# Designs tried in a protein design run: peptides against a protein of PDB entry 3V4L. Part 89

Target 1, 386 residues: chain A of PDB entry 3V4L
Amino acid sequence: GQPLAKDKVALLIGNMSYWEHPKLKAPLVDVYELTNLLRQLDFKVVSLLDLTEYEMCNAVDEFLLLLDKGVYGLLYYAGHGYENFGNSFMVPVDAPNPYRSENCLCVQNILKLMQEKETGLNVFLLDMCRKRNDYDDTIPILDALKVTANIVFGYATCQGAEAFEIQHSGLANGIFMKFLKDRLLEDKKITVLLDEVAEDMGKCHLTKGRQALEIRSSLSEKRALTDPVQGAPCSAEALVRNLQWAKAHELPESMCLKFQCGVHIQLGFAAEFSNVMIIYTSIVHKPPEIIMCDAYVTDFPLDLDIDPKHANKGTPEETGSYLVSKDLPKHCLYTRLSSLQKLKEHLIFTVCLSYQYSGLEDTVEEKQEVNVGKPLIAKLDMHRGL

## One batch from the design tools (peptide; aimed at target 1 H80 A163)

Design b2_p29_3 (made by RFdiffusion4)
Pose (drawn by RFdiffusion4):
Structure b2_p29_3 (pose): chain A 386 residues (1-386), chain P 29 residues (1-29)
Amino acid sequence: as target 1 above (386 residues)
Amino acid sequence: VPTKGVIKPTDEEYEAFEEQLEEIKEERE
């Protein structure tokens, strides 16, 4: 009568800043939006931006670790894609020009690994182009798939076609997400809902005859993204899964820093993606003997490669964050730490204080080191092992 | 090598597109 989900887990990857290929813009916005919608459908969501080939492989391994028998698994990719010999490929940011299947992730490989975990539902939303990479000489000769009648594909475009994004100077949106986001919360079967999305997508003027949604499905059960999760977890296996999930969305505690000069610096942290964290510095208290002072953040782990133009900015928007000043506490210095999947080490940076005493010209510098551990996805240790 | 398509509309075209989306939503209600 009623189909049930043991759990609902999603992996969303959005690649924009390609090294050898045109940079995209809508992936960040689309990924942010799909996480919020999937969380309303009670999904354990992993949101990640600008992953290399190696980094993309680890995200799949962490996602597979969160899937067991009866778990609904969902994969959303927005970025560069190509389709050769019946296989779909997602292109990582580190991809060379020209690139091959070896440089890329085959979706069919990910599907087989999910079937090995006995998942109740396998949903793939590929928001990517589907043309031939004429430079790809290798044909993977992949093993046949087990007939499981739970595979669902939401291709943003058809084979040999392109998926489009509207790069309006402001926000920038993807076409598949413009028609998906208004319908995703419906209690329809996943295949029926995706077809209703394909109808509204045909009413699109910007993309008519260039991009159409393609649905491929084996699903023989009235399963939906709104189906309920098996109430009380109470199983030992179910508990290990909730810990593994909470292990990736831990944020440092908003700490207060005391300085030898009697100045207080409030240090706040905000989550944007599992890969993205925002730090903000507010000067909470200073003694009367000091009037001039500015707090600035430096000495980040070189693995993160933090550009100076994205740090110590008056507002969060100036750092490139999707989060806005109404979401983040007002008046601090905001700094954006993207690329946490690059952190093998523990997070250590210095909160540097440049200040001046009453009646003196000289400028005094008081540096204080801060260790915030492994925030968010850095806690998963994706670089662990030999 | 293939890449994802990009559309760069003008302000008027983008506004007309958002109105079209709003009409589509109202049709569903």

Design b2_p29_3_s1 (made by RFdiffusion4, then SolubleMPNN; from b2_p29_3, 11 letters changed)
Fold by OpenDDE base, seed 1:
Structure b2_p29_3_s1 (fold): chain B 386 residues (1-386), chain A 29 residues (1-29)
Amino acid sequence: as target 1 above (386 residues)
Amino acid sequence: MPVMGVIKPSEEEYKAFEKELEELRKERE
């Protein structure tokens, strides 16, 4: 019969804003596009940008809590990385220069933990370099992996090689994702799908001889990303998993704020990623005696490290949000919260209305405090180990 | 130290690449 997944869970990590290393661009688009495709494949997707070492460890731990017997697990990583002695290391944004294995996450350690969960399929899509890091002399002694015959690695590049992003018109895509996205929805064994992606990459002049996909697999069964999820959750663990995932994707409800001057503001929220939210404000009612008014958001929790200079923009794009802008209402002020994983408390902020009456020279301000609880990934308390 | 490489194709190279990708899509239809 057709293989069934007990559930399908994906963790996507895109690291771009490195502190001590060259900044990347491709992970933004690649994580977003892959998230949308995997959602169409009925994956529960957690998508995270710009994680520190600690945050990456916690994201992996939370991902592992979503895994169980017969669950399909997919880990995608886009960012800096290296390979030493056949071990793949994902580089966090706070990694020092030079970085070492002690500053990085070993993919094979994650695989070991996934095998302990008795997963139905383990897929690793690693959009990172596979060059040796000569600054890391650590020989990881990994315990012998179990023979589970359910492992697939899609490496964006060959052993000892670099992976690339293509930058065009201010955007970037990883070469790997550029080809993978065109085939990801195909009902094929995952190794066959990846092999076809490798062939496509080999046909294009831009990518031929620059980057080649490598597939490492022990997959003995015809497993596909298109495999249907088993119907109703049949275990308490499955219910908990579903609830935990749902919590990590719960947006605050839109609200209407009424000010004493008679101005009404709509406050709305949109998810760009599991740790990235857009707040938008719009004036929905203005008394005629008020000639000008603007609604600003301010006084965010310090943990979010929100620069006021980047808040309250006239377009989503000015916040760095290029992907969800089409789904947002127009004529708002937009603020991008890009580090929701750092939020230890409820998201409390101030909405400040600045306005001017006809015939008065001075601006008037009114303020309202808003508490929206813990949005998105902040509900998982990824910081509990700090 | 290993870092992700960056390709900045010309507009012509990029258009050619997008055309190749579209041709590959048509071969799958």
Scores: peptide ipSAE 0.519, ipTM 0.941, DockQ to the pose 0.847
OpenDDE base, seeds 2, 3, 4, 5: peptide ipSAE 0.507, 0.515, 0.507, 0.516; ipTM 0.936, 0.939, 0.936, 0.939

Design b2_p29_3_s2 (made by RFdiffusion4, then SolubleMPNN; from b2_p29_3, 13 letters changed)
Fold by OpenDDE base, seed 1:
Structure b2_p29_3_s2 (fold): chain B 386 residues (1-386), chain A 29 residues (1-29)
Amino acid sequence: as target 1 above (386 residues)
Amino acid sequence: APVMGVIKPSKEEYEEFEKELEKLREEKK
């Protein structure tokens, strides 16, 4: 019969905003596009941008809590990386220059932990370089992996080679994702699907001889990303997993704020990623005696590192949000919270209404504090080890 | 340290690449 997944869980990490390394652009679009495709495949997707070493470790630990016997686990990483002695290292955004294995996450260690969960399928999609890091002389003594015959690696590039992003018109895509997205929904064995992606990459003039996909697998069964999820959650662990995932994707409810001057503001929330939320404000009612009126958000928790110069923009794009802008209401002020994983407390902020009356020269301000609890990934308390 | 490479194609090279991708999509249908 067709294999059934007990559940499907994906962790997608896109690192772009490196402190000590060249900034990337492709992971933004690639994580977003892959998130949407995997959701269509009934994956529970956690999508995270710009993680530190500690945050990456915690994201992996939380991902491993979502894994259980017969669950399909998919890890995607887009960012800087290297391969030493057949071990793949994902580079966090806070990694020093030069980085070493002690500053990075070893994919094979994650695989070991996934094997301990008795997963039904382990898929690694690694959109990173596979060059040797000559600054890292550490030979990781990895324990022998169990022979589980359920492992697939899709490497964006060959061993010892670079992976590339294509930058065009201010956007970027990884070469790997550019081809993968066109096949990901196909009902094929995952190794066959990836082989077809490799063939496609070999046909295009731009990619031919620059980057080639490498497939490493021990997959003995005909498992596909399209394999149906087993019906109603039969175990307490499956219920806990579903609840944990749901918590990580819960947005604050939209709010109507009423000010003493009679102005009404709509405050709304949208998820771009599991750790990235857009706040938007709009004036929904204004008394006629008020000639000008703006609603700003301010006084965010210090943990979020929100620069006020990048808050309260007239377009989502001015915040750096290019992907969800079509789904957002127009004529708002927009603020992008890009580091929700750093939030230790409730998200409390101030809505400041600035307005002017007809015939008065001075602007008047009214303020309301808003508590929206812990949004999205902030509910997972990824800081429980700090 | 190893870093991801960046390709910045010309407009013409990118338009050709998108045409190649579209052909590959048509071959899948």
Scores: peptide ipSAE 0.520, ipTM 0.941, DockQ to the pose 0.869
OpenDDE base, seeds 2, 3, 4, 5: peptide ipSAE 0.482, 0.500, 0.472, 0.502; ipTM 0.932, 0.936, 0.929, 0.936

Design b2_p29_3_s3 (made by RFdiffusion4, then SolubleMPNN; from b2_p29_3, 13 letters changed)
Fold by OpenDDE base, seed 5:
Structure b2_p29_3_s3 (fold): chain B 386 residues (1-386), chain A 29 residues (1-29)
Amino acid sequence: as target 1 above (386 residues)
Amino acid sequence: APVAGVIKPSDEEYEEYLKHLEKLRKERE
């Protein structure tokens, strides 16, 4: 019969804003588009941008808690990386220069832990360099992997090669994701799908001799990303997994704030990623005696490291939000919270209304504190160990 | 340490790349 997944879970990590390394652009678009495609495939997707070493470890640990017998697990990583002695290392944004294995996450260690869960399928999509790091002479003693026939690696590049992003005009996918996204919804065995992507890349003049997809697989069964999830959750563990995923994707409800001057503000929230949220404010009612009126968000938790100079922008794009701008209301002030994983407490902030009456030169301010609880990924308390 | 590479195509190389992607899309329709 057709294979059934007990559930389908994906962790997508895109690292681009490195502290000590060149900044990337492709991971932003790649993680976003892959998230939308995997959701159409009934995956429970956690999408995270710009993680530190500690945050990456916690994200992987939380992902592993969602895995169980017969679950399909997919890990996607886009960012800097290297390969030493067949071990793939994902580089966190806080990694020193030069980085070593002690600063990075070993994919084969994650694979070992996934094999212990008796998953139905393990897919690794690694959009990173596979060059040797000569500053790291450590040979990781990996325990022997279990002999399993359910592992698929899609490496965006061949061994010893670089992965590339195209810099021409604006935001674009990385090369691997550009070809992958066009086939990802096809009802094909995952190794056949990736082989077709490899052929598509191999036909492109721009990628010839620069980047080639490598597929490593032990997959002996006809498993596809399109394989249906088994019906209603029959186990307590499946219910917990569903609830945990739902919590990590719950947005605050939109609010209507009423000020003493008679101004009404709409406060809204949109998810860009599991750790990235846009706050937007709009004036929905203004008394005619008020000639100027602006609504600013301020006093965010210090853990979010929000620069006020990047808050309250007239467009989503001025915040660095290019992907969800079409789905946002127009004529707002926009603030992008890009580090929700750092939030230890409830998201409490101030809405400050600044206004002027006709015939008065002085501006008046009214403030209202807003508590929206723990939005998105902040509900998982990834920092409970700090 | 190894970092992701950057391709800065010419306008001609980029247009060829876009034509290739459009061709692949049409072959699947």
Scores: peptide ipSAE 0.345, ipTM 0.887, DockQ to the pose 0.816
OpenDDE base, seeds 1, 2, 3, 4: peptide ipSAE 0.344, 0.334, 0.324, 0.304; ipTM 0.887, 0.883, 0.856, 0.841

Design b2_p29_3_s4 (made by RFdiffusion4, then SolubleMPNN; from b2_p29_3, 14 letters changed)
Fold by OpenDDE base, seed 1:
Structure b2_p29_3_s4 (fold): chain B 386 residues (1-386), chain A 29 residues (1-29)
Amino acid sequence: as target 1 above (386 residues)
Amino acid sequence: APVMGVIKPSEEEYKEYEKELEKLREERK
């Protein structure tokens, strides 16, 4: 019969804003596009940008909690990386220069843990370099992997080679994701799909001889990303998994704030990623005696590292949000919270209304504190170990 | 340390790349 997945879970990590390394651009678009495609494939997707070592470890641990017998697990990583002795290392944004294995996450260690969960399929899509890191002489003693015939690696590049992003018109895409996205929805065995992606990369002049996909697989069954999820959750573990995923994707409800001057503000929330939220404010009612008014958000928790200079922008794009801007209301002020994984407490902030009356020279301010609880990934308390 | 490479194609190179990609999409239909 057609293979069934007990469930389908994906963790997508895109690291761009490195502290000690060149900044990337492609992971932003690539994680977003892949998230949307995997959601169409009925994956439960956690999408995370710009994780530290600790945050990456916690994200992997939370991902592993979503895995169980017969579940399809997909890990995508876009960022800096290296390969030493056949072991793939994902580089966190806080990694020192030079980075070593002790500062990085080993993909084969994650695979071991996934095998312990008795997963139905393990897919790794690694959009990173596979060059040797000569600054790391550590030979990881990996325990012998279990012989499971359910593993697929899609490496964006060959062993010892670089992966590339193509930058055009201020945006970027990884070469791997540019081709993968065009085939990802095809009902084909995952290894066949990846082989076709490899052929496509070989046909384009820009990519030919610069980057080639490598497929490493032990997959004995005809498993596809299109394989249907087994019906209603039949186990307590499946119910818990569904609830945990739902919590990690719960947005705050939109709020209508009423000020003493009679101005009404709509406060709204949108998810860009599991750890990235846009807050937007709009004036929905203004008394005629008020000639000018603006609604600013301020006083965010210090853990979020929100620079006020980047808050309250007239467009989503000015916040660095290029992807969800089409789905946002127009004529708002926009603030991008890009580090929700750092939130230890409830998201409490101030909405400040600045306004001017007709015939008064001075601006008046009114403030309201807003508590929206823990939004999105902040509900998982990825910091429970600190 | 190894880092991801950046390709900045010319506008002409990028247009040709997009045509090649579209051709591949047409060949799959």
Scores: peptide ipSAE 0.491, ipTM 0.937, DockQ to the pose 0.852
OpenDDE base, seeds 2, 3, 4, 5: peptide ipSAE 0.446, 0.448, 0.472, 0.447; ipTM 0.925, 0.925, 0.931, 0.924

Design b2_p29_4 (made by RFdiffusion4)
Pose (drawn by RFdiffusion4):
Structure b2_p29_4 (pose): chain A 386 residues (1-386), chain P 29 residues (1-29)
Amino acid sequence: as target 1 above (386 residues)
Amino acid sequence: SHEEEALRTSRGVIVYNEDTNTYEFKDPL
């Protein structure tokens, strides 16, 4: 009568800043939006931006670790894609020009690993181009798939076609997400809902005859992204899964820093993606003997490769964050730490204080080191092992 | 040549053009 979900887990990857290929813009916005919608459908969501080949492989391994028998698994990719010999490929940011299947992740490979975990539902939303990479000589000769009648594909475009994004100077949106976001929360079967999305997508003027949604499905059960999760977890296996999920969305505690000069610096943290964290510095208290002072953040782990133009900015938007000043506490210095999947070490940076005393010209510098551990996805230890 | 062929597999982009006051398709090359 009623189909049930043991759990609902999602992996969303959005690649924009390609090294050898045109940079995209809508992936960040689309990924942010799909996480919020999937969380309303009670999904354990992993949101990640600008992953290399190695980094993309680890995100799949962490996602597979969160899938067991009866778990609804969902994969959303927005970035560069190509389709050769019946296989779909997602292109990582580190991809060379020209690139091959070896440089890329085959979706079919990911699907087989999910079937090995006995998942109740396998949903793939590929928001990418589907043309031939004429330079790809290798044909993977992949093993046949087990007939499981739960595979669902939401291709943003058809084979040999392109998926489009509207790069309006402001926000920038993807076409697949413009028509998906208004319908995703419906209690329709996943295949039916995706077809209703394909109808509204045909009413699109910007993309007519260039991009059309393609649905491929084996699903023989009235399963939906709104189906309920098996109430009380109470199983030991179910508990290990909730811990593994909470292990990736831990944010440092908003600490207060006391300086030898009697100045207080409030240090706040905000989550944007599992890969993205925002730090803000507010000067909470200063003694009367000091009037001039500015707090600035430096000495980040070189693995993170933090550009100075994205740090110590008056507003969060100036750092490139999707989060806006109404979401983040007002008046601090905001700094954006993207690329946490690059942190093998523990997070240590210095909160540097440049200040001046009453009646003196000289400028005094008080540096204090801060260790915030492994925030968010850095806690998963994706670089662990030999 | 192979580099240009590989770029043809890039994602499509739609941009706003102020000269025409409309949206246009951007060539990846």

Design b2_p29_4_s1 (made by RFdiffusion4, then SolubleMPNN; from b2_p29_4, 14 letters changed)
Fold by OpenDDE base, seed 1:
Formats: sequence, structure tokens, C-alpha cells
Structure b2_p29_4_s1 (fold): chain B 386 residues (1-386), chain A 29 residues (1-29)
Amino acid sequence: as target 1 above (386 residues)
Amino acid sequence: DAKEKSLLTSPGQIVYDEKTGKYVEKDPL
């Protein structure tokens, strides 16, 4: 019969905004597009941008809590990386220059932990460089992996080679994601699907002789990303997994704020990623005696590092949100919260209404505090331990 | 330089040059 997944869980990490390293662009689009495709494949997707070492460790730990016997686990990473002695290292955004294995996450360690969960399939999609890091002389003593015959690695590039992003005028995928996305929904054994992606990359004039997909697999069974999830969650663990994932993806409810001047503001929330939310404000009612009014959000928790210069923009794009802008209401002020993993407390902020009456030169302000609880990934308390 | 060191393990960039109509490899700056 067709293999069945007990469940399907994906962790997608895109690191772009490095502190001590060149900034990337492709991981934004790649994580977003892959999230949407994996959701169509009935994956529970956690999508995270710009994680520190500590945040990456916690994201992996939370991902491992979603894994269990017969669950399909997929890890995607896009960012800086290296490969020493056949071990792949994902580089966090806070990694020093030069970075070492002690500052990075070893994919083979994650694989070991996934094997302890008795997963049905382990897929790693690594969109990173595989060049040796000559600043890291550590020989990782990895314990012997179990023979599970359910492992697939898709490396965006060959060992010792670089992965590339394509910069066009606008948003562009990394080269790997550009070809992967066109085939990801195909009902094929995952190794066959990746082999077809490798052929497509090999036909492309941009990648030919520069980047080639490498597939490493022990997968003995005909497993596909299209394999159906086994019916209703029959176990307490499956129920807990579903609740934990749902908790990590719960948006705040939209609010209608009423000011004393009679202005009504709609406050809305949109998820771009599991750790990235857009707040938008719109004026839904204005008394005729008020000639101008704007609704600003301010006084965010310090843990979010919200620069007021990047808040309250007239377009989502001016916040750095290019992906969800089509689904957002028009004629709002937009603020992008890109680091929800950092939120230790409830998201409390101020909505400030600035307005002017007809025939008065002075601007009047009214303020309301808003508490929306812990949005999205902030509900997982990924900071437990600092 | 510290920048050159990170470039060794950084994803390369293929940039479309609108003036030439060609893709060019750029080292990440």
C-alpha cells in the first residue's frame, strides 16, 4: 500500500540578517514559498527567519517535540553554512567572524535526535554553502547513526562548492528553491523528485558547472512528501502536537478601538512567518469635524528591537514585507515585528491617534494601550533557560 | 579582512545585469 505518515512536520529556517557576515536575500522568498507548498502537502510548518544560535537550538528542540514514531520530519535551512568532515553546519545570525562548530548547529546531531524519535522519514534540504571552514579544526565525534533507512539529504550544492542566490530586480529565489518549487508537489518518491530537480538544475545555463544538487539517501521505502497523513489523531501525543503547532500559529484577533474624539480604528494582524507578524491600523470611522487623523503603533517591548523609523509605514513593502502585501488591507499604516521569538512577555503596545479639528492649528493625541498576549511563536517561550 | 573570511562560506550571488541582459556572478559584498 502507499506509505502513510503518522503526521508531517517541517522546520524551515532562513537566516539573512547576519551581524558579522554578508546579508542574504533569497532565504526570505525561499522559506515563504516552501512554507506555502509544504502546507499544501499537509505539513505542519514552523517558518523562522533570522535566528541566533540560542534561538536555532530552541527551534530545533521545539521541532523535535513535534516528532514521534512514524512522523515525517523535514528540516529546510537557507543561510550561511559550511561542511567539515561530512558534517553540515548551519550558521546563526549572531555567529562571530570567523565562526566555528561551537557557534553553529550540526545537522547530523539533529538527525541523531530525529532518529531517536523513530520518525517515518527524515528529509534535510540544505540551501547553504558546503565549503570547508578552515577556521574550524574541530573533528566532531558524532555517535554512530542508527540504521533507519529513512534519511534523505538534498544539498543545494556539491561538497566543497558554493550555493548561489539569483538577484533580479525584485524578490528572487535561491537557485535550489527555484527548481525545487516547480516539482515539490509531485507524487513521487522524494529521491526521484530531487533527482528530477537535479536534472533541471543541470540543464540551466546559470548553474551548469557552478552549482549541482547532491542527493544523499538511505531511503529504502517509496516515501513521498505527498504521502497522506494517517486519519484523525488517535494518540494523546498527536493531539498535543496539533495543539502545540496551532498555539505557535495563532494570530491575535482584530480589534476595533474607539477613541474619545469619536474616531474608530481597526487594528489587524497578519502572519508572514511563525516569528514575523505585521500589525496594521486603519481609520474605519472619522467624525466630519476631524480633518486629519493617523493611528500610530508605539511603545513596543524592548525585546523586539522595533526601530520607530521602520514602524508605521504607508505600505507593507516599506516595512520589508513584500510577500503578504497582496492579502493585507490597503490604506493602512503597517509595522513589521520580525523577531517574535524574542518576546518574553505579552505583546503590549500603544495605539496613538494623532488628529486635527477643523479650524484648530494644534494636533491632539489620544492613546490606548493594547495587550494581544503572546502572538505566534512567542507562545512557545523559546527563551526558557536564559 | 574579516569580510573576506566570511565570503569563503557565504552563498554566492548571481545578479542579473539589466544593462547587459546577462547574469553575472557577484561575490557577496
Scores: peptide ipSAE 0.032, ipTM 0.505, DockQ to the pose 0.709; fails the geometry check
OpenDDE base, seeds 2, 3, 4, 5: peptide ipSAE 0.008, 0.025, 0.005, 0.007; ipTM 0.348, 0.454, 0.287, 0.352; seeds 2, 3, 4, 5 fail the geometry check

Design b2_p29_4_s2 (made by RFdiffusion4, then SolubleMPNN; from b2_p29_4, 14 letters changed)
Fold by OpenDDE base, seed 5:
Structure b2_p29_4_s2 (fold): chain B 386 residues (1-386), chain A 29 residues (1-29)
Amino acid sequence: as target 1 above (386 residues)
Amino acid sequence: EAKEKSLLTSPGQIVYDEKTGKYVYKDPL
């Protein structure tokens, strides 16, 4: 019969905004497009941008707890990384310069933990800059991967990826994601699909001799990303996994705020990623006696580290949001919350209305506090150490 | 056996077990 997945779960991490290292751009588009494709494949996708070491460890640990017998797991990472002595390391955004293994996540340690879960399929995809780190002399003693583990490891290496991302003036995929996305929905054994992606990369004049896809697999069975999820959640654990993925992706409901002056504001919310939300405000009603009127958001929780200079922009693009801007209402003020994983409490903020009456020189302000609870990934309380 | 349960799978029924120092999921059943 066709293989069945008990469930399908994916963690996608894109690190871009490094503190002490060159900033990247490709992970933004790659994580977003891969999220949309994996959702069409019935994956429960958590998509996270710009994680610290602690946040990456917690995200991976939480992902590993989702893996069980017959579950399909996919982990994707895009960002900086290195390889020393056959060990690959993912670099968090807060990694020092120089970084070492103690500041980074070891891929082979994660693969070891994944093999213990008796999964139906494990896919680990790395799209990272491969440099040797001469400041790390650690040789992790890793146990050999069990030959019986249904693991597929894809490693896309770009020599000089920094130079390739700088040359594209627009939002473009990384080279690996460009070829992967064209095949990802094909009903093929995952190793065959990745071999075809590797061949397509090898034929491309842009990638030839600069980027290669290395594939390592112990996959003995015919497993595909298209394999159907086993029907109605027959176990309490499967029902729970469904309900909590839903909760972790619940947006706040759009609100119509009414001010005492008779101005009405529409407050709306959009998800860009599991940890990235856009707030937008629009004036939907203004009395004729009010000549000027602006509605801005302020007083965010300190844990979100929101710079007011980057809030209340006239376009989504000025916030750094280029992917969902087409789906947003026009003529709003936009604020991008890019670190929802840091939120310890309810998202409480102020909507401030600044307005002027006809024939008065003085600007009047009215304020309303808004509590939207815990949006998106903030429902998972990832800041709580286990 | 209290299986370690992901916060990704159960915020509403994760109970902190003070004895283990771990979040344990209580089955709603």
Scores: peptide ipSAE 0.020, ipTM 0.408, DockQ to the pose 0.011
OpenDDE base, seeds 1, 2, 3, 4: peptide ipSAE 0.023, 0.014, 0.009, 0.008; ipTM 0.455, 0.260, 0.397, 0.367; seeds 1, 3 fail the geometry check

Design b2_p29_4_s3 (made by RFdiffusion4, then SolubleMPNN; from b2_p29_4, 15 letters changed)
Fold by OpenDDE base, seed 2:
Structure b2_p29_4_s3 (fold): chain B 386 residues (1-386), chain A 29 residues (1-29)
Amino acid sequence: as target 1 above (386 residues)
Amino acid sequence: DAKEKSLLTSPGKIVYDEKTGKYVVEDPL
């Protein structure tokens, strides 16, 4: 029979906005496109941008809570990284310059923890540099990995090579994701699929002799990303996993705010990523006596580090939201919350209506406080240790 | 197509009614 997964879970991390390192661009598009493809494959996907060391550790811990016996686990990482002594290190956005293993997440440590969960398949897709870090002479004494016949590594580069971003003038995929996305939905053994991606990269004149996919696998069984999930979630563990993932992806409901002047505002929410949400406001009703009115959002929690200069934009693109702009309503004011993982409390903010009556020179303001609870990833309490 | 869009937007699509020049909330059926 076709192999069945008990469930399918993916963690996707894209780090771009480094504090002490060169900023990247490809991870934004790569994480977004891979999220959509893995959703079509019935994966529970957690997609996160721009994580600190602490936030990355917590994201991995929450991912490991979604793993269990016979579950397919996929970890994707796009960002800065290095490889020392066959250990791969993912670099968080707050990493110092130079960074060391103590400032980074070791992929082989994550693999050890995944093996303890008795997973059905472990897939690592690492779109990062594999160059040695000469500032880190630490040999991590990793306990010997259990010999499991269910591991697949796809490294976007050969050992000791750099991953290249093609500097396009616009939003573009990384080289690895450009080829991976064309094949990811194919009903093939994951090692065969990745081998075909490696062949496509090797045939391309842009990548030939610059970047080559390396595949490392212990996978003895025919397992595919297309393998169906085994039935309805009949186990208590599967129900808990489904509820935990659903909580981490719950958007606030759209609200109609009514002001004393008789203006009605629609307040809506859209997810770009598990930690990135767009708020949009629109005037849905205006009394004829009001000649002009604008609805803006303000007074956000300080933990979100929202610059008011980037809030209340006339387009999603002016907020830095290029990917979901086609799915957003037009003629709104848009605000992008890019750090929902930092939210300790409920998302409370003010909607302010500024308006003018016909024949009055003075602008009037009305304010309404809105509490939307903990949106998306903020429900996982990724800060419980601070 | 339709299912993927519903996971990224809050319940209730704001649809522009070109006839009325108004935004209407369509309940996702």
Scores: peptide ipSAE 0.010, ipTM 0.314, DockQ to the pose 0.014
OpenDDE base, seeds 1, 3, 4, 5: peptide ipSAE 0.008, 0.007, 0.009, 0.006; ipTM 0.332, 0.379, 0.352, 0.327; seed 5 fails the geometry check

